Peptides against a protein of PDB entry 6IDX. Designs and how they scored, part 98

Target 1, 380 residues: chain A of PDB entry 6IDX
Amino acid sequence: KELAKLSADVTFATEFINMDGIIVLTRLVESGTKLLSHYSEMLAFTLTAFLELMDHGIVSWDMVSITFIKQIAGYVSQPMVDVSILQRSLAILESMVLNSQSLYQKIAEEITVGQLISHLQVSNQEIQTYAIALINALFLKAPEDKRQDMANAFAQKHLRSIILNHVIRGNRPIKTEMAHQLYVLQVLTFNLLEERMMTKMDPNDQAQRDIIFELRRIAFDAESDPSNAPGSGTEKRKAMYTKDYKMLGFTNHINPAMDFTQTPPGMLALDNMLYLAKVHQDTYIRIVLENSSREDKHECPFGRSAIELTKMLCEILQVGELPNEGRNDYHPMFFTHDRAFEELFGICIQLLNKTWKEMRATAEDFNKVMQVVREQITRA

## One batch from the design tools (peptide; made by RFdiffusion4, then SolubleMPNN)

Design b2_p14_6_s2 (from b2_p14_6, 7 letters changed)
Fold by OpenDDE base, seed 5:
Structure b2_p14_6_s2 (fold): chain B 380 residues (1-380), chain A 14 residues (1-14)
Amino acid sequence: as target 1 above (380 residues)
Amino acid sequence: MAKLQEQAAKEAAA
């Protein structure tokens, strides 16, 4: 207890480290010996002293043994009754993950997000906060391949549901620390969109062109069986498609693929459009056909609007930016649905279409409409 | 944002 208190002092820490004191603390943890009366309390103070000593940055986190990591991971994966040990163990693991890529690799082998979810189902908000903090650290330090796997995992659906039900919808006020961790998790989740946001469409990729063709099919041939894909379209069919792409509101109605070569939002805009067309087909068809039937130059160009709205949403949500320590603004909606970004896009595109009509906008007013919509989204 | 979020949450729950 006294050691834990004194370890916060840099002068004491320096001298204690010079006396190999930190090695003694690590060995106490590594031994795992429950031989002493009040072992739990002593261990809690040992872990506190260890954290306080390491926070001075005098000793590299890479000095910790695999045995130490396994012991700390054991306190988290095999939940002890002692909340104080669990809290400190979560904090130690977080610090190890954040400070060393080599320790991240070792910890990621010992602990799964699924094990950490159990610590979210408790009534202790501090434990919940440290559990989310460790999840965030693991997410932040994950290589890109593993980060995507973490995102796609059933564990994330479950994680979102547990956070929503046990944290956000809990019968208690959310503390600033928890709000910050929810913000961090949200930012890290949005950063998974960055790859698609920065992916340029290849105008020569037939598979990507077929998606644009599918958007046309859903809008204009919704009653047509997809099996009747008309073979190699005669020149008349190509001319019909150019008209349809104009009615869809693409800037390049001859080659709509060119509209997706700009990054941001790149392919992410096409993903949003396809999601809307498949999941909210009635809404998509209504928006497209309502504007395609207009001859008054007050048509809302859906394709252009969808691209610029996707870009705007990425800007508002700060996609590709790292989380900032001073922020705690999280959006509960992003914990309610797997495709929350695409659902937000679906609402915002309807808002845009409504605002366009209310303003009686033309193509010249496009930027003004987008500015009004930006203000509406940011205030709502 | 918050109202759009409530709307999104309602639409996603429907």
Scores: peptide ipSAE 0.033, ipTM 0.734, DockQ to the pose 0.024; fails the geometry check
Fold by OpenDDE base, seed 3:
Structure b2_p14_6_s2 (fold): chain B 380 residues (1-380), chain A 14 residues (1-14)
Amino acid sequence: as target 1 above (380 residues)
Amino acid sequence: MAKLQEQAAKEAAA
């Protein structure tokens, strides 16, 4: 207990480390020797002292043995561990993952995300915070191949549901530390959109063009049976499609696929448009038809607006950026829905369309409308 | 943002 308290002092820490004191602490953990009276209390103070000593940055995290890692991971994987031991073990593992790629590899073999998720189902917000922090650390340090697997595990309704129900909707105020970890998790989750954001559409790919054709079909042919295969479009059909793509508000009316060659937002904009058209069909049709029937130059170009809005949302949500230290601005809505980004897009495109009408905007006002919409989104 | 979030939560629940 006294050692754990004194270990927070850098002068004491330096002298204790110089006396190989940290090696003694690691060996106490490695031994797993339950024979001592008050073992759990002693272990909790040992782990506290170890963490406080390591936080001074005097000793490399790479000094820890595989046996030490296995013991700490064992405390996290056990169903009945003292809260004080569990909390410190989670913090130690987080620090190990963040400070050493070699330790990350070893920890990722010993601990599953499922085990960490179980620690979110507790009433202790500190345990919840350290569990999310360790999840975030593992996600941040994962190689690209494993990051996608973790992403899929995060995309699993389970983690979001647990965070929503046990953390966000908990009967306790969210502390700054938890808010930061939720922000980090949110940023890391949005970074999964980066691939689609940076994927260029191939203007010659027929399958990708068929998605744009589906957007046209949903907007203008909603009652027509999908069985009308896009047969070899006569010149008249190509001219009809050019008119339809103009009414959809694409910049390139001949080949709208060209509008999706810009990265960002690339294919992510098309994904948002298709999601809106399929999931919120009435909203999509309303927005498109309201602007397609206007001859007054006050038409809001849906296609262009959707692309630029997707780009703006990526900028606001920091897609492709690392989490910033000291930020705690998480959005609870992103834990409520699996397709929360696309749902946010659906609301923001309605806001954009409304703002365009209220401003009596023309195509020349496009950038001004986008600035107003950005301000509305960031303040709302 | 908070109002957009509340609206999103309502639309996602409908």
Scores: peptide ipSAE 0.033, ipTM 0.738, DockQ to the pose 0.024; fails the geometry check
Fold by OpenDDE base, seed 4:
Structure b2_p14_6_s2 (fold): chain B 380 residues (1-380), chain A 14 residues (1-14)
Amino acid sequence: as target 1 above (380 residues)
Amino acid sequence: MAKLQEQAAKEAAA
C-alpha cells in the first residue's frame, strides 16, 4: 500500500527501480501464491505499484516475462476475480499492448475480444472503460489483416450490441473516459474504410464494371434476370447504356468507371451505391427514376452526388485520421448496425435528393447543394 | 447528425 503510493513519485520510482524493486514486484505476480490471507489486497497494491513505476517510462515494458503476462491475462480471463485486480490487470495489458508490439503478440494469443466483452456486461463503468480501452489498444496495434478480421468478427458485432445495450442505453451517465474510448473505437472502425476510400477503380476491370452495370440493371431493368445480360453489346446497346448512365447521373456517362478513379472516395462510393441498390432497392430506384424522368435541368445527378457525398461523409467522420486524446464525440448509431456507414449514406443521399429539390438546384448549383447538405449532416 | 443517426437506427432495425 505504501509502495503503491510512493511509486507515483519519480524520485522514489527511480531509486526503487535502481534497487531492482520492479523485478521483485514482477516475481510476486509470477509466483501466483494464494497462500496469504490478504493475497488479493496485496496483489492489487503490487499491480498498482507496478503500473505507477512503469508509467515513469524508466523501464521498458519488454522487461516483463511471459509468465507475468500469462498471470495478468489470467486475471482478465477468469470469471471471478477481484474488481481491483481486474481493473489493474486491464490497465497493465493496455499499457503493454500500446508500448510493445512484442507484448501485443503475446497478449493477443492469451486474450480474446470475447473474454473482454464479458467485462462490458457489468455495472462498473470503470471496468467497462478499461475493457474497451484494451480492445481499442488491441485493435490499434493489430496488423492490418488482423484488424480487418477483428472488425468483421462476430465478436465486434456482439461488442457493438453489448456497448449499445449496456453502456449507451444504460441508465447511467457516460463518463468522459468512456466517451473517449467509444470515440476511439469509432475512429478505429472508420479507419477500416480507408482502404476502400483510397482504392481506385480500374476502368478495365470487368468485375468492377459489372457492378456499375448492376446499378443500371437494378434501376431500369428490375424484372430482368442478371444472368440474361448478353455480353455482346451492339452499338445500339452501348448507346442505350450511355443514356442510362447519364440518367444515373454519372459525370462520365460513356465510361462511369472513370468517376471512381479519383481517391478519395474511390471504390467506397461504389460500395455505398451498391449497398443502397441491394438493401434499399425501393429507395434507390425511386431516387434514380425521379431524377431520370426530368428534362427541366433540375435533375439531381445520383452518381455524382453519391460519390461526393461519400467523400463528404469520410471527411465528416475523419476517415483515415488517428483518434485524438481530447475527443469524446461518439455516434451511437454506429453501434446499432454492422453497416452503419452505408446506412448513414442511404439517409444522407435521400437528404441530398430532398435538398436538391427544395433548392430547385441545377448542375451549376451542385457545390452549393453539397455545402448545405454538409451543414445539415453536421448539425443533425 | 443525431437525428440522422436515430433515423438510421430505425431503418436498420426494420
Scores: peptide ipSAE 0.036, ipTM 0.744, DockQ to the pose 0.024; fails the geometry check
Fold by OpenDDE base, seed 2:
Structure b2_p14_6_s2 (fold): chain B 380 residues (1-380), chain A 14 residues (1-14)
Amino acid sequence: as target 1 above (380 residues)
Amino acid sequence: MAKLQEQAAKEAAA
């Protein structure tokens, strides 16, 4: 107890470490000997002292043995462990993962995200916070191949549902520390969009061109009686498609694929447009037809707007950026839906279309509309 | 943002 309190002092920590004191603490954990009547209390203070000593950055985390890692992982995996031991064990594992790639590999073999989910189902917000912090550390330090697996595990309706029901909708106010960990988890989840955001469309890829054709089909052929497909020759068909791509609001009416060659937002904009067209078909058709039927200069170009909105959402959500310290702004919606980014896009494109009408905008006002929409999204 | 999220959650649940 006194050691744990004194270990917060850098002068004491330096002297104690110089006396091999930290090695003694690690050996106490490694021994695992439950023979003492006050073992749990002694262990809790030992782990506290160990954390406080390591937080001074005097000793490398790589000094810890595999036996130590297995004991700490054992305290997290065992259901009958004291709350104080569990909390310190989660914090030690987080610090090991953050400070050493070699320790990350060993910990990732001993602990699964599924085991950490059980610690989210408790009423103790501190345990919940350390469990999410460890999930975030594992996610941040995972190689790209394993990051996708963790993303798939996070995309498992189970983890999001548990966070939503036991953390966000819990009977207690969310503390700043928990809000920060939820923010970090959100940022790490949005960074999975970076690949698509940085993927250029290949204008020569027929499969990608067929997606643009499907957007046209959904907008213009879904209500058309199949009898009026004009049997007009290939050249008249190309001229017809150029008109349709103009009505869709693409910048390049001849080859809309060229609008998706700029990164960001690259293919992510096309993914959002296709999601809107398939999942919210009535909303998509309404937006496209409302603007395509206008003979006035007040048409809102859907294709251009969707691309620039996707880019704006990526900027607002800081896609591809590391989490910042001191930020606590998390969005509960991202825990409610599997495709929350695409749903947010669907709401924001409707807001953009409404704002365009209210401003009586023309194509020259495009950047002004986008600035107003940015302010609306960031304040809402 | 919070109002848009509430709206998106309502539309995604409908």
Scores: peptide ipSAE 0.036, ipTM 0.744, DockQ to the pose 0.024; fails the geometry check

Design b2_p14_6_s3 (from b2_p14_6, 7 letters changed)
Fold by OpenDDE base, seed 2:
Structure b2_p14_6_s3 (fold): chain B 380 residues (1-380), chain A 14 residues (1-14)
Amino acid sequence: as target 1 above (380 residues)
Amino acid sequence: MAKLQEEAAKEAAA
């Protein structure tokens, strides 16, 4: 107890470490000997002292043995462990993962995200916070191949549902520390969109061009009686498609694929448009037809708006950026749906279309509308 | 964000 308190002092920590004191603490954990009636209390103070000593950065985390890692991982995996031991064990594992790639590999073999989910189902917000912090550390330090597997595990309705029901909708106010960990988890999840955001469309790829054609088909052919397919020659068809791509609000009416060659947002904008068209078809058709039937200069260009909105959402959500310290802004919406980014896009494109009408905007006002929409999204 | 979702849900239900 006194050691744990004194270990917070850098002068004491330096002297204690110079006396091999940290090696003694690690050996106490490694021995695992439940022989003492007060073992749990002694162990909790030992782990506290170990953390406080290591937080001074005097000793490398790589000094810890595999036996130590297995004991700490064992305390996290065992259901009958004291709350104080569990909390300190989660914090030690987080610090090991963050400070050493070699320790990350060893910990990732001993602990699964599924085991950490059990610690989210408790009423103790501190345990929940350390469990999410360890998940975030594992996610941040995972190689790209394993990061996708962790993302798939996070996309498992189970983890999101548990965070939503036991953390976000819990009977207690969310503390700043928990809000920060939820923000970090959100940023790390959205960073998975970076690949698509930085993928340029290939204008020569027929499969990608067929997606643009499908957007046209859903907007204009879904309500058209199949009898009025004009049997007019290939050139008249190309001229017709150019008109349709203009009505869709693409900047390049001849070759809309060129609008998706700019990164960001690249192919991610096309993914959002296709999701809207397939999942929210009535909303998509309404937005496109409302703007395509206008003979006035007040038409909202859907294609251009969708691209610039996708880019704006990536900027707001900091896609491709590391989480910042001191930020606590998380959005509960991202824990409610499997395709939360595409759903957010679908909400924001409707807001953009509404704001465009309310402002009586023209194509010259495009940047002003986008600025107003940015302010609306960031305040809401 | 949360208000936009609530407004969009109201507009989709109307």
Scores: peptide ipSAE 0.036, ipTM 0.716, DockQ to the pose 0.019; fails the geometry check
Fold by OpenDDE base, seed 5:
Structure b2_p14_6_s3 (fold): chain B 380 residues (1-380), chain A 14 residues (1-14)
Amino acid sequence: as target 1 above (380 residues)
Amino acid sequence: MAKLQEEAAKEAAA
């Protein structure tokens, strides 16, 4: 207890480290010996002293043994009754993950997100906070391949549901620390969109062009069986498609693929459009046909609007930015759905279409409409 | 944002 308190002092820490004191603490943890009366309390203070000593940055985290990692991971994966040990163990693992890529690799082998979810189902918000903090650290330090796997895992659906039900909808106020960790998790989740946001469409990629063609088919041929894909379109069919792409509101109605060559939002805009068209087909068709039937120059260009809205949402959500320590602004809505970004896009594109009509906008007013919509989204 | 979702949820339930 006294050691833990004194370890916060840099002068004491330096001298204690010079006396190999930290090695003694690590060996106490590594031994795992429950031989002493009050072992749990002593261990909790040992872990506190270890954290405080390491926080001075005098000793590299890479000095930590595999045995030590396994012991700390054991306290987290095999939940002890002692909340104080669990809390400190989560904090140690977080610090190890954040400070060393080599320790991240070792910890990622010993602990799964699924094991950490169990610590979210408790009534202790501090334990929940440290569990999310460790999840965030693992997510942040994961290589790109593993990060995507973490995102796609059933564990994330479950994680979101548990966070929503046990943290966000809990019968207690959310503390600042928890709000920060929820913000971090949200930012890290949105950063998975960065690849698609920065992916340019290849105008020569037939598969990508077929998606644009599918958008046209869903809008205008919704009653037509996709099996009746008309073969090599005669010149008349190409001219019809150019008209349809104009009605869809693409800037380049001759070659809509060119509208997706700008990054951001690149292919992410096409993904959102396709999601809307497939999942919210009635909404998509309604928006497109309502504007395609207008001859008054007050048509809302869906294609252009969808691209610029996707870009705007990426800017508002700070896609591709690292989380900032001073922020705690999270949106509960992003924990309610698997495809929360695409669902937000679907809400916002309807808002944009409504705002466009209310403003009686023309193509010249496009930027003004987008600014009004930005203000509406950021205030709501 | 939260209000937009609540409004959309109300509109979808109506």
Scores: peptide ipSAE 0.040, ipTM 0.739, DockQ to the pose 0.020; fails the geometry check
Fold by OpenDDE base, seed 3:
Structure b2_p14_6_s3 (fold): chain B 380 residues (1-380), chain A 14 residues (1-14)
Amino acid sequence: as target 1 above (380 residues)
Amino acid sequence: MAKLQEEAAKEAAA
């Protein structure tokens, strides 16, 4: 107990480390020897002292043994561990993951995200915070091949549901530390969109063009049986499609696929449009048809607007950026839905369409509308 | 953002 308090002092820490004191602490953990009276209390203070000593940055995290890692991981995986031991063990693992790629690899073999999720189902917000922090650390330090697997595990309804129900909708005010970890998790989750955001459409790919054709079909042929195979479009059909693509508000009316060659937002914009068209069909049709029937130059170009809005949302959500220190602005809505980004797009495209009408905007006002919409989104 | 979600939820319920 006294050691744990003194270990916060850098002068004491330096001298204690110089006396191989940290090696003694690691060996106490490694031994796992439950023979001592008050073992749990002693272990909690040992882990506290170890963490405080390591926080001075005097000793490399790579000094820890595999046995030590296994013991710490064991405390996190063990049911009904003492709260103080669990909290310190989570913090130690987080620090290990953040400070050493070699320790990350070893920890990722010993601990599952599922085990960490179980620590979110507790009433202790500090344990919840450290559990999310460790999840975030593992996600941040994962190699690209494993990030997708973790992403899929995060995309699992379970983590979001647990965070929503046990953290966000908990009967306790969210502390700054938890808000930061939720922000970090949000940023890391949206970084999974980076691949699609940076994927260029191939204007010659027929399958990708068929998605754009499906957007046209949903908007203008919604009552038409899908059984009408896109037969070899006569010149008259190509001219009809050019009109339809103009009505959809694409910049390139001849080949709308060209509008998706710019990255960002690349194919992510098309994914958002297709999601809106399939999941919120009535909203999509309303937006498109309301603007397609206008002859007054006050038409809101849906295609262009959707692309630029997707880009704007990526910027607001920091897609492709590392989480910033000191930020704690998480949005609870991103934990309520599996396709939260696409749902946000669906809300924001309606806001954009409304704002365009209210401003009586023309194509020349496009950037001004986008600035107003950005301000509305960021304040809301 | 939270207000936009509340407004969208109200519009979807109307």
Scores: peptide ipSAE 0.037, ipTM 0.727, DockQ to the pose 0.019; fails the geometry check
Fold by OpenDDE base, seed 4:
Structure b2_p14_6_s3 (fold): chain B 380 residues (1-380), chain A 14 residues (1-14)
Amino acid sequence: as target 1 above (380 residues)
Amino acid sequence: MAKLQEEAAKEAAA
């Protein structure tokens, strides 16, 4: 107890570390002292002292043994652990993950996100916060392949549901620390969109062009079996498609693929359009046909609008930016759906279409409409 | 954003 208190002092910490005191603390943890009530308090203070000593940055986190990591991970993975030990163990693991890629690898082998989710189903918001903080650390330090796997995993779906039900919709106010961790999780989740946002469409890639053709098919040929698309585009058919791509509101109605060569938003805009067309088909068809039937110059160009809206949403959500320590701005809506970005796009494209009509906008007003829509989204 | 979701939820329920 006294050691834990004194370890916060840098002068004491320096002297204690010089006396190999931190090695003594690590060995106490490694010895696997039985979680008896009298040892639990001692262990909690040992872990506190260890954290406080390590926070001075005098000793590298890489000094810890695999046995120490396994003991700490064991305290997090066990269902019945003292809250004080659990809290400190989560904090130690977070610090290990953040400070050492080698320790991240070892911890990622010992702990699953599923085990950490169990610590969200508690009434203690501090434990919930530390559990999310560790999840965020693991997510941040994961290699790109593993990061994508973590985001797509059932664990993340379950995580969002648990956060929504036990944290956000809980009967307790969300503290600043929890709000920050929810913000961090949101930012890290949206950063997975960066690859698609920065992916240029290849205008010569037939598979990518077939997606644009599918958008046309869904809008205009709703009764046509996609299997019967005759491969031989006669000139009349090319001219027909050019008209349809104009009605879809592409800037390049001859080759709509060119509209997706600019990054950002690149292919992410096409992903959003395809999601809307497949998941919200009635909404998609309504928006396209409402504007395609207009000859009054008040048509909202869907294709252009979808691209610029996707870019705008990426800017608003800070896609590709690291989380800032002082930010607590999380959006509860992103915990309500697995494809929350695409759903947000679907909401915002309807808002854009409505705003366009209300403003009686023309193509010359496009940037003004987008500015109004930006203000509407950011205030909503 | 939250209001947009509430409005969309109302429109989807209508």
Scores: peptide ipSAE 0.041, ipTM 0.743, DockQ to the pose 0.020; fails the geometry check

